# Peptides against a protein of PDB entry 3B8E: the designs that were tried, part 181

Target 1, 230 residues: chain A of PDB entry 3B8E
Amino acid sequence: PFLIFIIANIPLPLGTVTILCIDLGTDMVPAISLAYEQAESDIMKRQPRNPKTDKLVNEQLISMAYGQIGMIQALGGFFTYFVILAENGFLPIHLLGLRVNWDDRWINDVEDSYGQQWTYEQRKIVEFTCHTPFFVTIVVVQWADLVICKTRRNSVFQQGMKNKILIFGLFEETALAAFLSYCPGMGVALRMYPLKPTWWFCAFPYSLLIFVYDEVRKLIIRRRPGGWVE

## One batch from the design tools (peptide; made by RFdiffusion4, then SolubleMPNN)

Design b1_p25_4_s3 (from b1_p25_4, 22 letters changed)
Fold by OpenDDE base, seed 4:
Structure b1_p25_4_s3 (fold): chain B 230 residues (1-230), chain A 25 residues (1-25)
Amino acid sequence: as target 1 above (230 residues)
Amino acid sequence: DLKKELLELALKLLLELAKLIQELA
């Protein structure tokens, strides 16, 4: 998110504090929960791989797969961001290069895509209105990511949901997201303004997309073992 | 309108992925 903020010079889609909340609050417990996941049903059936050749290749392939999932997560967040800004009169194309004027407190006549002028305070309200739903979108997308990460090859349906700690992690990150979204004072403390409940659903298509992507990937791996998709 | 278009694109992508799963199944 921050790289796109710099490259495209758009208003900040996700605040630093919200990023920290993701890294420390929403990712830590789920990551720990994965350490307690039951072994994949086929892992113990595999013969030892050649540690000199297969380890490096597998780490690269895994990193690529997780990188692709991470890109889908980011796209989900940006989707929500662009929808909110568009509803407030700022079309995505108009946001390009707008950051400098957007962040200047002395410019109080920034125009939206329809010629309406926005004061600095009004712009910051809209910006901070985007932070919360972007954060929540990442959390919702992480639900799918967390669920799919429990296996390398097997479908989620084959492995099942047996890890109680994993389930707890899903509820914990959701509860944290709800707390940050609706607790009074979060707008001042974290620049996270209250979220309309409808915005939670903006992430669902991307959550499903990640799930489908991973199932397709795993299906390809099962049919073509040793392929580049693994 | 933009929201609708983006949602339609997302749904289209999901449908294509679902189709791919069906073809590979």
Scores: peptide ipSAE 0.000, ipTM 0.229, DockQ to the pose 0.057
Fold by OpenDDE base, seed 5:
Structure b1_p25_4_s3 (fold): chain B 230 residues (1-230), chain A 25 residues (1-25)
Amino acid sequence: as target 1 above (230 residues)
Amino acid sequence: DLKKELLELALKLLLELAKLIQELA
């Protein structure tokens, strides 16, 4: 997000506080929960791996998969960001190069895509209005990410949802997201303005996409054991 | 089915939490 902010010179899509909340708040408990996930049903049926060849290949494939999932997460966040700004009159094309004028407190006549002028204060309200939905989008997408990370090869339908700690983690991150989004004073304290409940649903297509992607990947691995996708 | 139920449950809990926060505020 920060790299795109610099390269495209767009208004800041995600605040530092929200990033911290993702890294320390919403990601830690789910990550810990994975340590308590039951082993895949087939793990003991697999042949011993060659420690010289199989470890390195598997690490690269895992890294690639997580990288792709991370890209889908980022796309979901940016989609939400662009939709919010478009609803406020700023089309994505108009945002390119706008950052310099957007962040200048002395410019109070920045025009949107429809010729409406925005004061510095109005622009900052819109910017901060984007932070919370972006954060929530990441949390909703993380639901799918956490669920798919339960297994390396088996489908989620085969493994099931038996890890109570993982379920707790999903509720904890969701509760934290709701608290940060709707608690009075968060707009002043954390610059996280309340969002419309409808914004929670904006992330669902991306969550589904991650889930489908991983299930297809795992299906390919099961059908072609030892392939490049494993 | 379990995923849908969990998602629905999570959504319901979120909505209830949001309502509770609004009522306490």
Scores: peptide ipSAE 0.000, ipTM 0.233, DockQ to the pose 0.015; fails the geometry check
Fold by OpenDDE base, seed 3:
Structure b1_p25_4_s3 (fold): chain B 230 residues (1-230), chain A 25 residues (1-25)
Amino acid sequence: as target 1 above (230 residues)
Amino acid sequence: DLKKELLELALKLLLELAKLIQELA
């Protein structure tokens, strides 16, 4: 989100403090929980890794984690961001290059896509209205991401949900998201304004997309062992 | 209205991706 903020020169879609809440709050416990996941049923049928040739973190894993899944997460967040801004009169095309004027407190006549003038205070309210839904979208997408990361080859339905720490992690990140979204004072402290409950559902299609994508990927791996998709 | 259209579009894309994956499987 911050990279797109810089590159596209758009209003900040996700605040720095909110990013820290994702990285330190919502991601840590779920990530640690994966260390306690049960071995896949077929793991003992696989040859051990060659320590001279096989890296723990290979190009395929990096591509999957940062390229594919990360891109889908970002797209989900930006979708929510652009919808909210469009509902407030700022079409996506109008946001390109707008950051400089948007962040200038002395400019109180920034025009939206329909010619309406916005004060600095009004613009910041709209910006901060985007932060919470973006954050919640990431959390909801992370549900699917965490679940798919349980296995490399087996379906989630084959592996099951036996890891109690993973279940706790899902609960913790959801509880944190709810706390940050609805606790009084978060608008002032974290620049996260309260979220309408309906916005939680905006991320569900993306979570489903990630889940379906990975289940199919794993299905292909099971049918064609040793393929490039692995 | 825009939200609904975008959600519908996202759902359509998901369905299309699911079909594509099913064809590749």
Scores: peptide ipSAE 0.000, ipTM 0.257, DockQ to the pose 0.056; fails the geometry check
Fold by OpenDDE base, seed 1:
Structure b1_p25_4_s3 (fold): chain B 230 residues (1-230), chain A 25 residues (1-25)
Amino acid sequence: as target 1 above (230 residues)
Amino acid sequence: DLKKELLELALKLLLELAKLIQELA
């Protein structure tokens, strides 16, 4: 998110405090829950790791978890960001290069895509209105991420949702997201303004996409063991 | 190479979904 902010020179989609809430609040409990996940049936049948040739953590798993899924999460957040700004009169194309004028307190006549002028205060309200939906989008996408990380090769339908700690983690991060979105004073304290309940659904297509992507990936791995998809 | 192709496909799908949602919004 921050890289795209710099490269595209768009208004900031996530505040520093919001990023901290993701790292400390929504990522920590789910990550711990994975330690208690039931072992995959095929993993238990594997031969012991060769300490001379095998790494403790598979580089392909790291690349998948931190690269591909993280990128899809970011895209989901940016999608929500662009939708909200478009509803407020700022089309995505118009946002490119707008940051300099957007963040200038002395410019009170920034025009949207329809020629409406926005004061600095009005622009910041819209910006902060994007922070909460972006955060919620990350949480909703993390549901799919957490579920798919349960197994490497088996489908979620095969492994099942047996880990009660994982389920608790999903509820906890959702409850935290709801608290940050609707608790009075969060707009002042965290620059997270209240979210319309309908915006929770903006992330669902991306969660589904991650889920489908991972299921297809796992299906390919099962059909072609040792392939580049692992 | 296949991972790269899958990533590119996923990115294209995300972009199309983004466009679709923007059209519906």
Scores: peptide ipSAE 0.000, ipTM 0.224, DockQ to the pose 0.040; fails the geometry check

Design b1_p25_4_s4 (from b1_p25_4, 23 letters changed)
Fold by OpenDDE base, seed 1:
Structure b1_p25_4_s4 (fold): chain B 230 residues (1-230), chain A 25 residues (1-25)
Amino acid sequence: as target 1 above (230 residues)
Amino acid sequence: EEILKKLEEALKKLLELAKEIVDKL
C-alpha cells in the first residue's frame, strides 16, 4: 500500500496507525494459532530438512507469501479504497498525482471528478473513511490466508478445521476489527471512522480468490510433485 | 509467469465484477 502511495502520489490508502493495528492486533493471535495445527498426513513420509542446505525460508516461500498472496491482499485493499473514493466523487484516474494538493491544508478547492470542490477537512474525513474499510479488507483476506497456511500440500478439506485455537483466532481478529471500526472515539484516537457493514463484503471475492488459488496450487503440487509450483 | 498471467486475468475479472457490484449499489 505505502509503495503505491509514494509512486502514484495518491491519497494515503492505509494509515500508519491502522498498519500497527494489523501487525500487533489482528495478525498476532492467528499467527500463533498455526503452531497448534495438526501435522499433515504425509509429514512423516517427507525427509527431515537438512539444516546446512535447506533454508527455513526459501525463495519459493517468499515468492508465494509476498509475491502472490501479499499482492492479492494489497489488490483487495486498493479495490476497496478506489470504490470508496469513487463513491465520494474521486475516480481512480483523478487520484494519480493528487496527493500533494490533497495533503495541503491551505488548498480548500481541490476538485473531484465531477467538479465539486473539497475542503481540507472534508478530504481528510474521506481519507480516514478509506482507512477503516482497507483495514477490514485486509482482515477478511487474512481469513483465507490463515486457512491456506494450515497446510503445505494437503487440501484444507482434507485437513479440516480441527484447530480450535485457529478458529478462536479468526473470531478474535474479526471481533477486534469490528471493535476498532465501530467503537465510539476510534475516529479521534486511531483515525478509524466507522464503515457501513456492506463494505465487509467488498473483500470476500479476494478472500475466495486466495482460497481457490491456493487449493488449485496444492492440487497441482499433489498431481505433479517437484514442479516449479512447489 | 504463467500463474502470474492467470492471476492477472482473474484479478481483472474480479475488478470487473466488483465494478458491476458497485454500479448496482
Scores: peptide ipSAE 0.000, ipTM 0.213, DockQ to the pose 0.035
Fold by OpenDDE base, seed 2:
Structure b1_p25_4_s4 (fold): chain B 230 residues (1-230), chain A 25 residues (1-25)
Amino acid sequence: as target 1 above (230 residues)
Amino acid sequence: EEILKKLEEALKKLLELAKEIVDKL
Protein backbone atom coordinates (compact mmCIF):
# COMPACT_ATOMS: atom_id res chain seq x y z
CA PRO B 1 0.00 0.00 0.00
CA PHE B 2 2.60 2.57 1.01
CA LEU B 3 4.78 1.96 -2.07
CA ILE B 4 1.81 2.62 -4.38
CA PHE B 5 0.97 5.71 -2.33
CA ILE B 6 4.42 7.09 -3.19
CA ILE B 7 4.76 5.82 -6.77
CA ALA B 8 1.28 6.85 -7.92
CA ASN B 9 1.06 9.91 -5.63
CA ILE B 10 -2.42 8.90 -4.46
CA PRO B 11 -4.05 9.71 -1.09
CA LEU B 12 -2.84 7.39 1.70
CA PRO B 13 -4.83 4.14 1.36
CA LEU B 14 -3.81 2.62 4.71
CA GLY B 15 -2.40 4.41 7.73
CA THR B 16 0.87 3.34 9.34
CA VAL B 17 -0.83 2.66 12.66
CA THR B 18 -3.42 0.52 10.89
CA ILE B 19 -0.62 -1.48 9.22
CA LEU B 20 0.89 -2.09 12.65
CA CYS B 21 -2.51 -3.30 13.87
CA ILE B 22 -2.45 -5.88 11.04
CA ASP B 23 1.14 -7.04 11.51
CA LEU B 24 1.20 -7.08 15.32
CA GLY B 25 -2.49 -7.53 16.08
CA THR B 26 -4.57 -9.57 13.68
CA ASP B 27 -1.74 -11.64 12.14
CA MET B 28 0.07 -12.81 15.27
CA VAL B 29 -2.38 -15.33 16.74
CA PRO B 30 -3.28 -16.85 13.35
CA ALA B 31 0.42 -17.21 12.49
CA ILE B 32 1.15 -18.94 15.82
CA SER B 33 -1.82 -21.24 15.22
CA LEU B 34 -0.02 -22.77 12.21
CA ALA B 35 2.53 -24.29 14.62
CA TYR B 36 -0.29 -26.50 15.91
CA GLU B 37 -1.31 -27.76 12.46
CA GLN B 38 -1.07 -31.49 11.84
CA ALA B 39 1.74 -32.62 9.58
CA GLU B 40 0.82 -33.46 6.02
CA SER B 41 0.27 -37.20 5.56
CA ASP B 42 3.19 -37.50 3.11
CA ILE B 43 5.76 -35.42 5.05
CA MET B 44 7.69 -38.52 6.17
CA LYS B 45 7.84 -39.71 2.55
CA ARG B 46 9.75 -36.57 1.52
CA GLN B 47 13.51 -36.43 1.81
CA PRO B 48 14.87 -34.09 4.45
CA ARG B 49 15.94 -30.67 3.23
CA ASN B 50 19.66 -30.40 2.58
CA PRO B 51 20.65 -27.38 4.71
CA LYS B 52 23.69 -26.70 2.48
CA THR B 53 21.85 -26.53 -0.85
CA ASP B 54 18.18 -26.00 -0.04
CA LYS B 55 17.29 -22.62 1.40
CA LEU B 56 14.48 -22.50 3.96
CA VAL B 57 13.13 -19.48 2.11
CA ASN B 58 13.60 -20.08 -1.59
CA GLU B 59 12.77 -17.89 -4.57
CA GLN B 60 9.59 -19.89 -5.16
CA LEU B 61 8.33 -19.20 -1.64
CA ILE B 62 9.13 -15.48 -1.98
CA SER B 63 7.43 -15.41 -5.38
CA MET B 64 4.37 -17.15 -3.95
CA ALA B 65 4.10 -15.11 -0.75
CA TYR B 66 4.97 -11.63 -2.03
CA GLY B 67 4.61 -11.89 -5.78
CA GLN B 68 1.32 -13.80 -6.02
CA ILE B 69 -0.74 -13.99 -2.81
CA GLY B 70 0.50 -10.64 -1.50
CA MET B 71 -0.42 -8.98 -4.79
CA ILE B 72 -3.94 -10.45 -4.71
CA GLN B 73 -4.32 -9.20 -1.12
CA ALA B 74 -3.12 -5.74 -2.13
CA LEU B 75 -5.51 -5.70 -5.10
CA GLY B 76 -8.39 -6.51 -2.75
CA GLY B 77 -7.47 -3.63 -0.45
CA PHE B 78 -7.01 -1.19 -3.32
CA PHE B 79 -10.31 -2.27 -4.86
CA THR B 80 -12.08 -1.34 -1.63
CA TYR B 81 -10.12 1.94 -1.46
CA PHE B 82 -10.98 2.93 -5.04
CA VAL B 83 -14.67 2.03 -4.57
CA ILE B 84 -14.94 4.24 -1.47
CA LEU B 85 -13.19 7.15 -3.16
CA ALA B 86 -15.31 6.73 -6.30
CA GLU B 87 -18.48 6.78 -4.15
CA ASN B 88 -17.21 10.08 -2.75
CA GLY B 89 -16.60 11.54 -6.22
CA PHE B 90 -12.92 10.65 -6.76
CA LEU B 91 -12.46 8.29 -9.72
CA PRO B 92 -9.21 6.22 -9.77
CA ILE B 93 -7.70 8.13 -12.69
CA HIS B 94 -8.25 11.45 -10.89
CA LEU B 95 -6.33 10.19 -7.83
CA LEU B 96 -3.05 9.88 -9.79
CA GLY B 97 -0.79 12.74 -8.72
CA LEU B 98 -3.46 14.15 -6.37
CA ARG B 99 -1.49 13.43 -3.14
CA VAL B 100 0.43 16.70 -3.14
CA ASN B 101 -2.72 18.81 -3.21
CA TRP B 102 -4.64 16.30 -1.08
CA ASP B 103 -2.18 16.50 1.81
CA ASP B 104 -1.77 20.29 1.62
CA ARG B 105 -3.74 21.83 4.49
CA TRP B 106 -3.72 25.25 2.80
CA ILE B 107 -5.57 24.00 -0.30
CA ASN B 108 -9.29 23.88 0.50
CA ASP B 109 -10.64 23.72 -3.05
CA VAL B 110 -9.40 20.35 -4.35
CA GLU B 111 -11.86 19.28 -7.03
CA ASP B 112 -13.22 15.77 -7.40
CA SER B 113 -14.00 14.09 -10.72
CA TYR B 114 -17.34 15.95 -10.86
CA GLY B 115 -16.06 19.45 -10.06
CA GLN B 116 -17.07 19.44 -6.38
CA GLN B 117 -14.58 21.24 -4.15
CA TRP B 118 -13.29 19.53 -1.02
CA THR B 119 -11.78 21.22 2.03
CA TYR B 120 -8.75 19.72 3.75
CA GLU B 121 -10.91 18.48 6.64
CA GLN B 122 -13.42 16.84 4.28
CA ARG B 123 -10.59 15.12 2.37
CA LYS B 124 -9.06 13.77 5.58
CA ILE B 125 -12.42 12.38 6.69
CA VAL B 126 -12.68 10.52 3.36
CA GLU B 127 -9.06 9.31 3.63
CA PHE B 128 -9.61 7.97 7.15
CA THR B 129 -12.90 6.45 6.00
CA CYS B 130 -10.81 4.36 3.57
CA HIS B 131 -8.38 3.06 6.24
CA THR B 132 -10.85 0.87 8.16
CA PRO B 133 -12.41 -0.86 5.12
CA PHE B 134 -8.93 -1.44 3.67
CA PHE B 135 -7.87 -3.00 6.99
CA VAL B 136 -11.00 -5.17 7.14
CA THR B 137 -10.41 -6.24 3.54
CA ILE B 138 -6.91 -7.42 4.49
CA VAL B 139 -8.32 -9.39 7.44
CA VAL B 140 -10.94 -11.07 5.22
CA VAL B 141 -8.34 -12.10 2.63
CA GLN B 142 -6.11 -13.30 5.48
CA TRP B 143 -8.79 -15.87 6.31
CA ALA B 144 -8.08 -17.51 2.98
CA ASP B 145 -4.33 -16.99 3.33
CA LEU B 146 -4.29 -18.67 6.75
CA VAL B 147 -6.33 -21.61 5.48
CA ILE B 148 -4.11 -22.13 2.42
CA CYS B 149 -0.97 -21.96 4.61
CA LYS B 150 -2.13 -25.07 6.50
CA THR B 151 -0.49 -27.22 3.84
CA ARG B 152 2.18 -26.96 1.14
CA ARG B 153 0.94 -29.76 -1.09
CA ASN B 154 -2.25 -31.36 0.23
CA SER B 155 -5.65 -29.81 -0.41
CA VAL B 156 -7.37 -28.19 2.55
CA PHE B 157 -10.16 -30.69 1.91
CA GLN B 158 -7.66 -33.53 2.41
CA GLN B 159 -6.11 -31.95 5.51
CA GLY B 160 -9.41 -30.83 7.04
CA MET B 161 -10.11 -28.16 9.65
CA LYS B 162 -9.08 -30.13 12.75
CA ASN B 163 -6.77 -27.46 14.16
CA LYS B 164 -8.91 -25.84 16.86
CA ILE B 165 -6.21 -23.23 17.53
CA LEU B 166 -6.39 -22.08 13.90
CA ILE B 167 -10.19 -21.85 14.12
CA PHE B 168 -9.77 -19.82 17.30
CA GLY B 169 -7.27 -17.59 15.47
CA LEU B 170 -9.79 -16.91 12.69
CA PHE B 171 -12.39 -15.86 15.25
CA GLU B 172 -9.87 -13.84 17.26
CA GLU B 173 -8.59 -11.84 14.27
CA THR B 174 -12.18 -11.20 13.18
CA ALA B 175 -13.23 -10.12 16.66
CA LEU B 176 -10.16 -7.88 16.94
CA ALA B 177 -10.89 -6.39 13.52
CA ALA B 178 -14.49 -5.71 14.59
CA PHE B 179 -13.30 -4.19 17.87
CA LEU B 180 -10.81 -1.89 16.13
CA SER B 181 -13.44 -0.93 13.54
CA TYR B 182 -16.42 -0.25 15.82
CA CYS B 183 -15.13 0.53 19.31
CA PRO B 184 -15.81 4.15 20.29
CA GLY B 185 -12.67 6.29 20.23
CA MET B 186 -10.82 4.24 17.57
CA GLY B 187 -11.43 7.03 15.08
CA VAL B 188 -9.41 9.37 17.30
CA ALA B 189 -6.85 6.87 18.60
CA LEU B 190 -6.09 4.95 15.39
CA ARG B 191 -7.83 7.06 12.70
CA MET B 192 -10.07 4.05 12.09
CA TYR B 193 -13.53 5.36 11.42
CA PRO B 194 -16.45 2.91 11.67
CA LEU B 195 -17.51 1.18 8.47
CA LYS B 196 -20.83 -0.11 7.23
CA PRO B 197 -21.11 -3.90 7.64
CA THR B 198 -21.53 -4.21 3.85
CA TRP B 199 -17.84 -3.33 3.36
CA TRP B 200 -16.85 -6.69 4.85
CA PHE B 201 -18.28 -8.38 1.76
CA CYS B 202 -16.13 -6.37 -0.69
CA ALA B 203 -13.16 -8.62 0.13
CA PHE B 204 -14.99 -11.94 -0.30
CA PRO B 205 -14.30 -12.31 -4.05
CA TYR B 206 -10.57 -11.83 -3.40
CA SER B 207 -10.61 -14.26 -0.49
CA LEU B 208 -12.30 -16.81 -2.73
CA LEU B 209 -9.80 -16.07 -5.52
CA ILE B 210 -6.84 -16.73 -3.18
CA PHE B 211 -8.40 -19.98 -2.02
CA VAL B 212 -9.21 -21.24 -5.52
CA TYR B 213 -5.82 -20.14 -6.85
CA ASP B 214 -3.92 -22.01 -4.14
CA GLU B 215 -6.04 -25.16 -4.44
CA VAL B 216 -5.37 -25.18 -8.19
CA ARG B 217 -1.65 -24.59 -7.53
CA LYS B 218 -1.56 -27.48 -5.05
CA LEU B 219 -3.42 -29.68 -7.52
CA ILE B 220 -0.79 -28.92 -10.18
CA ILE B 221 2.03 -29.68 -7.70
CA ARG B 222 0.43 -33.03 -6.85
CA ARG B 223 0.04 -33.94 -10.52
CA ARG B 224 3.43 -32.61 -11.66
CA PRO B 225 5.92 -32.88 -8.79
CA GLY B 226 9.17 -30.96 -9.32
CA GLY B 227 7.59 -28.34 -11.57
CA TRP B 228 8.32 -24.60 -11.47
CA VAL B 229 5.03 -24.08 -9.59
CA GLU B 230 6.41 -25.85 -6.51
CA GLU A 1 -3.14 12.79 17.59
CA GLU A 2 -0.43 15.38 17.14
CA ILE A 3 2.30 12.82 17.79
CA LEU A 4 0.75 10.41 15.31
CA LYS A 5 0.46 13.17 12.74
CA LYS A 6 4.13 14.10 13.21
CA LEU A 7 5.17 10.45 12.89
CA GLU A 8 3.21 10.09 9.67
CA GLU A 9 4.71 13.27 8.27
CA ALA A 10 8.20 12.07 9.18
CA LEU A 11 7.60 8.71 7.50
CA LYS A 12 6.26 10.42 4.37
CA LYS A 13 9.38 12.61 4.19
CA LEU A 14 11.68 9.62 4.67
CA LEU A 15 10.05 7.77 1.83
CA GLU A 16 10.05 10.77 -0.47
CA LEU A 17 13.77 11.02 0.20
CA ALA A 18 14.21 7.31 -0.48
CA LYS A 19 12.39 7.69 -3.79
CA GLU A 20 14.59 10.61 -4.78
CA ILE A 21 17.68 8.53 -4.01
CA VAL A 22 16.39 5.60 -6.06
CA ASP A 23 15.50 7.87 -8.96
CA LYS A 24 19.06 9.23 -8.97
CA LEU A 25 20.69 5.80 -8.97
Scores: peptide ipSAE 0.000, ipTM 0.167, DockQ to the pose 0.036; fails the geometry check
Fold by OpenDDE base, seed 5:
Structure b1_p25_4_s4 (fold): chain B 230 residues (1-230), chain A 25 residues (1-25)
Amino acid sequence: as target 1 above (230 residues)
Amino acid sequence: EEILKKLEEALKKLLELAKEIVDKL
């Protein structure tokens, strides 16, 4: 988010507070839950990692986490962001370079794509209105991310959903996301304004895409062991 | 399972409350 914010000079799509709510709130219990996941059925058939040559964090893991799944998550968040701004009169092309004037509190006549003028306060309300749906979008795609992280090679359908701690994590992160989104005073305290319930569903295609993508990836790994996809 | 059920109920209540808040805004 911040890289695109800087490079494209667009209004801030995700606030620092919302990022902290993700990293320290919604991600902790789900991440811990993976430690309680049952071992894959074939794990004892794999050779042990060579501690001298094999890194725990390798280029493949970085490529998967940041280059593939992380990009799909970012696309989902930005899609939500652009739709909200478009619904408020700011088309995506008009947002390019707008940040400088958008963030200037002394400019109260920033025009949208339809020639309507927006005060600084109105613009900040719209900006903060984007933060909560972006946050919720990340949580919804994290459901898929958490589920796909249950296994390295086996399908989720082979592994099943037997980890009760993981299921608890999914409910916890969702409950926390709902609390942060809809609790009275969060708009003042965290700059997280309530979102329309329909925005929860906006991320579902991206969550499904992550799930399908990883299942296809795992299928390829099972059929072609030792490939670049592993 | 009881904790999950309670959590699901709490989540439903939160979503309903959220809807009410959004409808009042």
Scores: peptide ipSAE 0.000, ipTM 0.245, DockQ to the pose 0.013
Fold by OpenDDE base, seed 4:
Structure b1_p25_4_s4 (fold): chain B 230 residues (1-230), chain A 25 residues (1-25)
Amino acid sequence: as target 1 above (230 residues)
Amino acid sequence: EEILKKLEEALKKLLELAKEIVDKL
């Protein structure tokens, strides 16, 4: 999100506070829950990794985590962001380069795509209205990410949902996201304005996409062992 | 425990739906 904010010079899609809420709040318990996942049925049939040649974090893992799944997650968040701004009169093409004028408190006549002028205060309300739905979108796509991380090669259908700590983590991150989104005073304290319940559903297609993509990937790995996808 | 059980059931249904989609792909 922040890289696109700089490169495209668009209004801030996700606030620093919301990023901290993801990294320190919603991701921590789910990540810990993976330590309690049952080993895959074939784990003892695999050769141990050679610590001299095989990196813990290899190019394949980086490509999968950041290049594939992370990009789908980012697209989900940005989709929500662009929809909200479009509903408020700012089409995606008009947002390019707008940041400088958007963040200037002395410019009170920034025009939207339809010629409506927006004060600094009005623009900041719209910006902060984007932060919470973007955050919630990330949480919803993280559900799929957490589930796909249960296994490296086996389908989630083979592994099942037996990890109660992981289920608790999914509940905890969702409850925390709801608390941060709807608790009175969060708009002032965290600049997280309440979102319409409908915005929770905007991420569902991307969550499903992540899940389907990873299951297809795992299927390819099972059919073609030793491929570049592994 | 009841909330966890309901959540597990909901996740199982979502997984079944996803399986049907994957099996059609």
Scores: peptide ipSAE 0.000, ipTM 0.245, DockQ to the pose 0.019

Design b1_p25_5_s1 (from b1_p25_5, 22 letters changed)
Fold by OpenDDE base, seed 4:
Structure b1_p25_5_s1 (fold): chain B 230 residues (1-230), chain A 25 residues (1-25)
Amino acid sequence: as target 1 above (230 residues)
Amino acid sequence: SALELLKKLLEELIKLLEELKKKLE
């Protein structure tokens, strides 16, 4: 998100404090939960055919898969960001290069895509309105990520939801998202304005996409053992 | 409108992936 902000010179889609909340709040408990996850039965039973190369290949493929999931998460967040700005009169193409004028407090006549002028205060309200749903989108997409990370080869339906710590992590990050979204004063303290409940659902397609992606990936692995998808 | 369009695109993509899943099962 921050890289796209710099490269595209768009208004900041996610605040630094919010990023810290993701890193410290939403990622820690899930990471701990994964550390205590019971090993998948097939992982434990599968002996490496080539101990020297199979480990490296598997680590690379896992890293690629998680990298792809991370990209889907980022795309989901940016999608939500662009939708909110578009609904407020700023089309995506108009946002390119707008950051300099957007962040200048002395410019109070920044025009949207429809010629409406926006004061600095109005722009910041819209910007901060984007921070919360971007964050929430990431959290909702992370639900899928956490669930799929529980298994390497087996379907989530085969492995089941047995890790209580993982379940706790899902509730914790959701509770944090709700707290940041609806607690009074968060707009001032964290630059996160209250989120309409409808925006929670904007991330669901991306979560489902991640689930389907991972299930298809795992299915390919099961059907083609030793393939490049592992 | 853009949100709805993207939702539709995502739904179609999901549907395609589900179909692919069914073919591979």
Scores: peptide ipSAE 0.000, ipTM 0.241, DockQ to the pose 0.026
Fold by OpenDDE base, seed 2:
Structure b1_p25_5_s1 (fold): chain B 230 residues (1-230), chain A 25 residues (1-25)
Amino acid sequence: as target 1 above (230 residues)
Amino acid sequence: SALELLKKLLEELIKLLEELKKKLE
């Protein structure tokens, strides 16, 4: 998200403090929960034919999968960001290169895509209005990520959700998201303004996409063992 | 305070990256 902010010169989609809350807060408990997940039976039963090469392949596969999922998560967040800004009159194309004027407190006549002028304060309100939904979108998408990361080859339907710690982690991150979204003072402290409940659902298509992606990926792996899709 | 410090560090990093971008343009 930050790299896109710099490259595209768009208004900041997610505050730095909020990013830290994701990286250090919301990801920690889920990561711990995954450490206690039961090892996939197929991974445990397969004796490594060549421990050195098989380990390397597995590490590459894991890295690739996390990278792909992370990109989908980011896309989900940006989608929510662009939707909110579009609803406020700023179309995605208009946002390109707008950051310099957007962040300049001395410019109080920044025009939206429809010619409406926005003061610095108004722009910052809209920007901070995007931070919370972006964060919540990441959390909701992480629900899917956590569920799919339980296994590498088996379907979620086959493995089930037996890990109580994982379930607890899902509730914890959701509670944290709710706290950050609705607790008084978070707008000042974290630049996270209150979120309308409807915005929680904006992430659901991306969560579904991740589920479908992972299930298809796993299906391909099961049908074509040793393929590049791993 | 630690969170604020980290925030400040990140903000400085952002500034540095922006300056780097300007130099590369």
Scores: peptide ipSAE 0.000, ipTM 0.228, DockQ to the pose 0.035
Fold by OpenDDE base, seed 5:
Structure b1_p25_5_s1 (fold): chain B 230 residues (1-230), chain A 25 residues (1-25)
Amino acid sequence: as target 1 above (230 residues)
Amino acid sequence: SALELLKKLLEELIKLLEELKKKLE
């Protein structure tokens, strides 16, 4: 997200505080859940034929899978960001290179895609309006990520939602997202303005995409044991 | 009581994040 912000010179889609809330608040319980599941899966792992090579390959594949999921999460967040800005009059093409003027407090006549002029304060309100939906989008996409991470090879439908830590993580993330989105004063304190409930659903297609992607990946792994997709 | 405790913990967390933000700025 930050790299795209720098490269495209678009208004900041995600604040530093929001990033900290993701990293410390939402990712902690999932990380613990995954660590426990990895420990359980490692206990159930048949002795690797070659412990050194099979462990390295597995770690690389897990890293690549998480990297791909992270990219899809970022895309979902940016999609939500662009939709919100478009609804407020800023089309994606118009946002390219706009950052310099957007962040300049002395420029109060930045034009949107329809010729409407925006003051610095109005622009910052719109920018901060994007932070909460971006965060919520990540949380909603993380629901799918947590669910798919529960199973390395088996379908979610086969293993079910029996991990209490995972369920707790989902509730924690959702509760944190709801708190940051709707608690009075969050707009002033964290620059996270209240979210319209409809924006929670904007992330669902991406969650479904991640779910389908992982199920297809797992299906390929099951059909081609020892393949490069593992 | 649990909700109040959660509220207090969240308020403290917000305060800590604000302090951290000030230190990073």
Scores: peptide ipSAE 0.000, ipTM 0.220, DockQ to the pose 0.017
Fold by OpenDDE base, seed 3:
Structure b1_p25_5_s1 (fold): chain B 230 residues (1-230), chain A 25 residues (1-25)
Amino acid sequence: as target 1 above (230 residues)
Amino acid sequence: SALELLKKLLEELIKLLEELKKKLE
């Protein structure tokens, strides 16, 4: 999110502090939980054929998978960001290159896509209104990610939810999201304004898509063992 | 400061999560 902010010169979609909360608050416990997940019986019973090459390939595949999931999370967040800004009069095309004027405190007549002038304070309110929904979107998408990452081949329905640490991680990230979204003072401290509860549901389609995609992927792996999709 | 407030809030959150963890054990 922050890289796209710099490259596209758009208004900041997610604050740096909120990014840190994601990386340190929401991702750490889930990552630890995956380390304690029981080994999938079909994977861990056989030794690598070549420990050097197989380790490298596996690390590359894991890195690629996390990269892809991260991209999907970012897309979900940006979708929410663009919807909110569009509802406030800023179309996505108009946001490109707008950062310089957007962040200038001395410019109080920045026009939206419809010619409405926005003061610096008004612009910052809209910007900060995007931060919380963006964060919540990432958390909701992470629910699906955490559930699917616990297994490589088995469906969630076959493996079940046995890891108590994983379950705790899901509650932890949800509680953190709720806290940052609704606790008084977060608008000043973290520039995260409260959001309507309905915005939690806006991310559910993305979570569902990830879940369905992974289940289909795993189904293909089960039907074609040793394929490149694994 | 905002940072001190954040620290206090995070400490309280950690306490709540620890209590939740104990209930889940």
Scores: peptide ipSAE 0.000, ipTM 0.216, DockQ to the pose 0.012

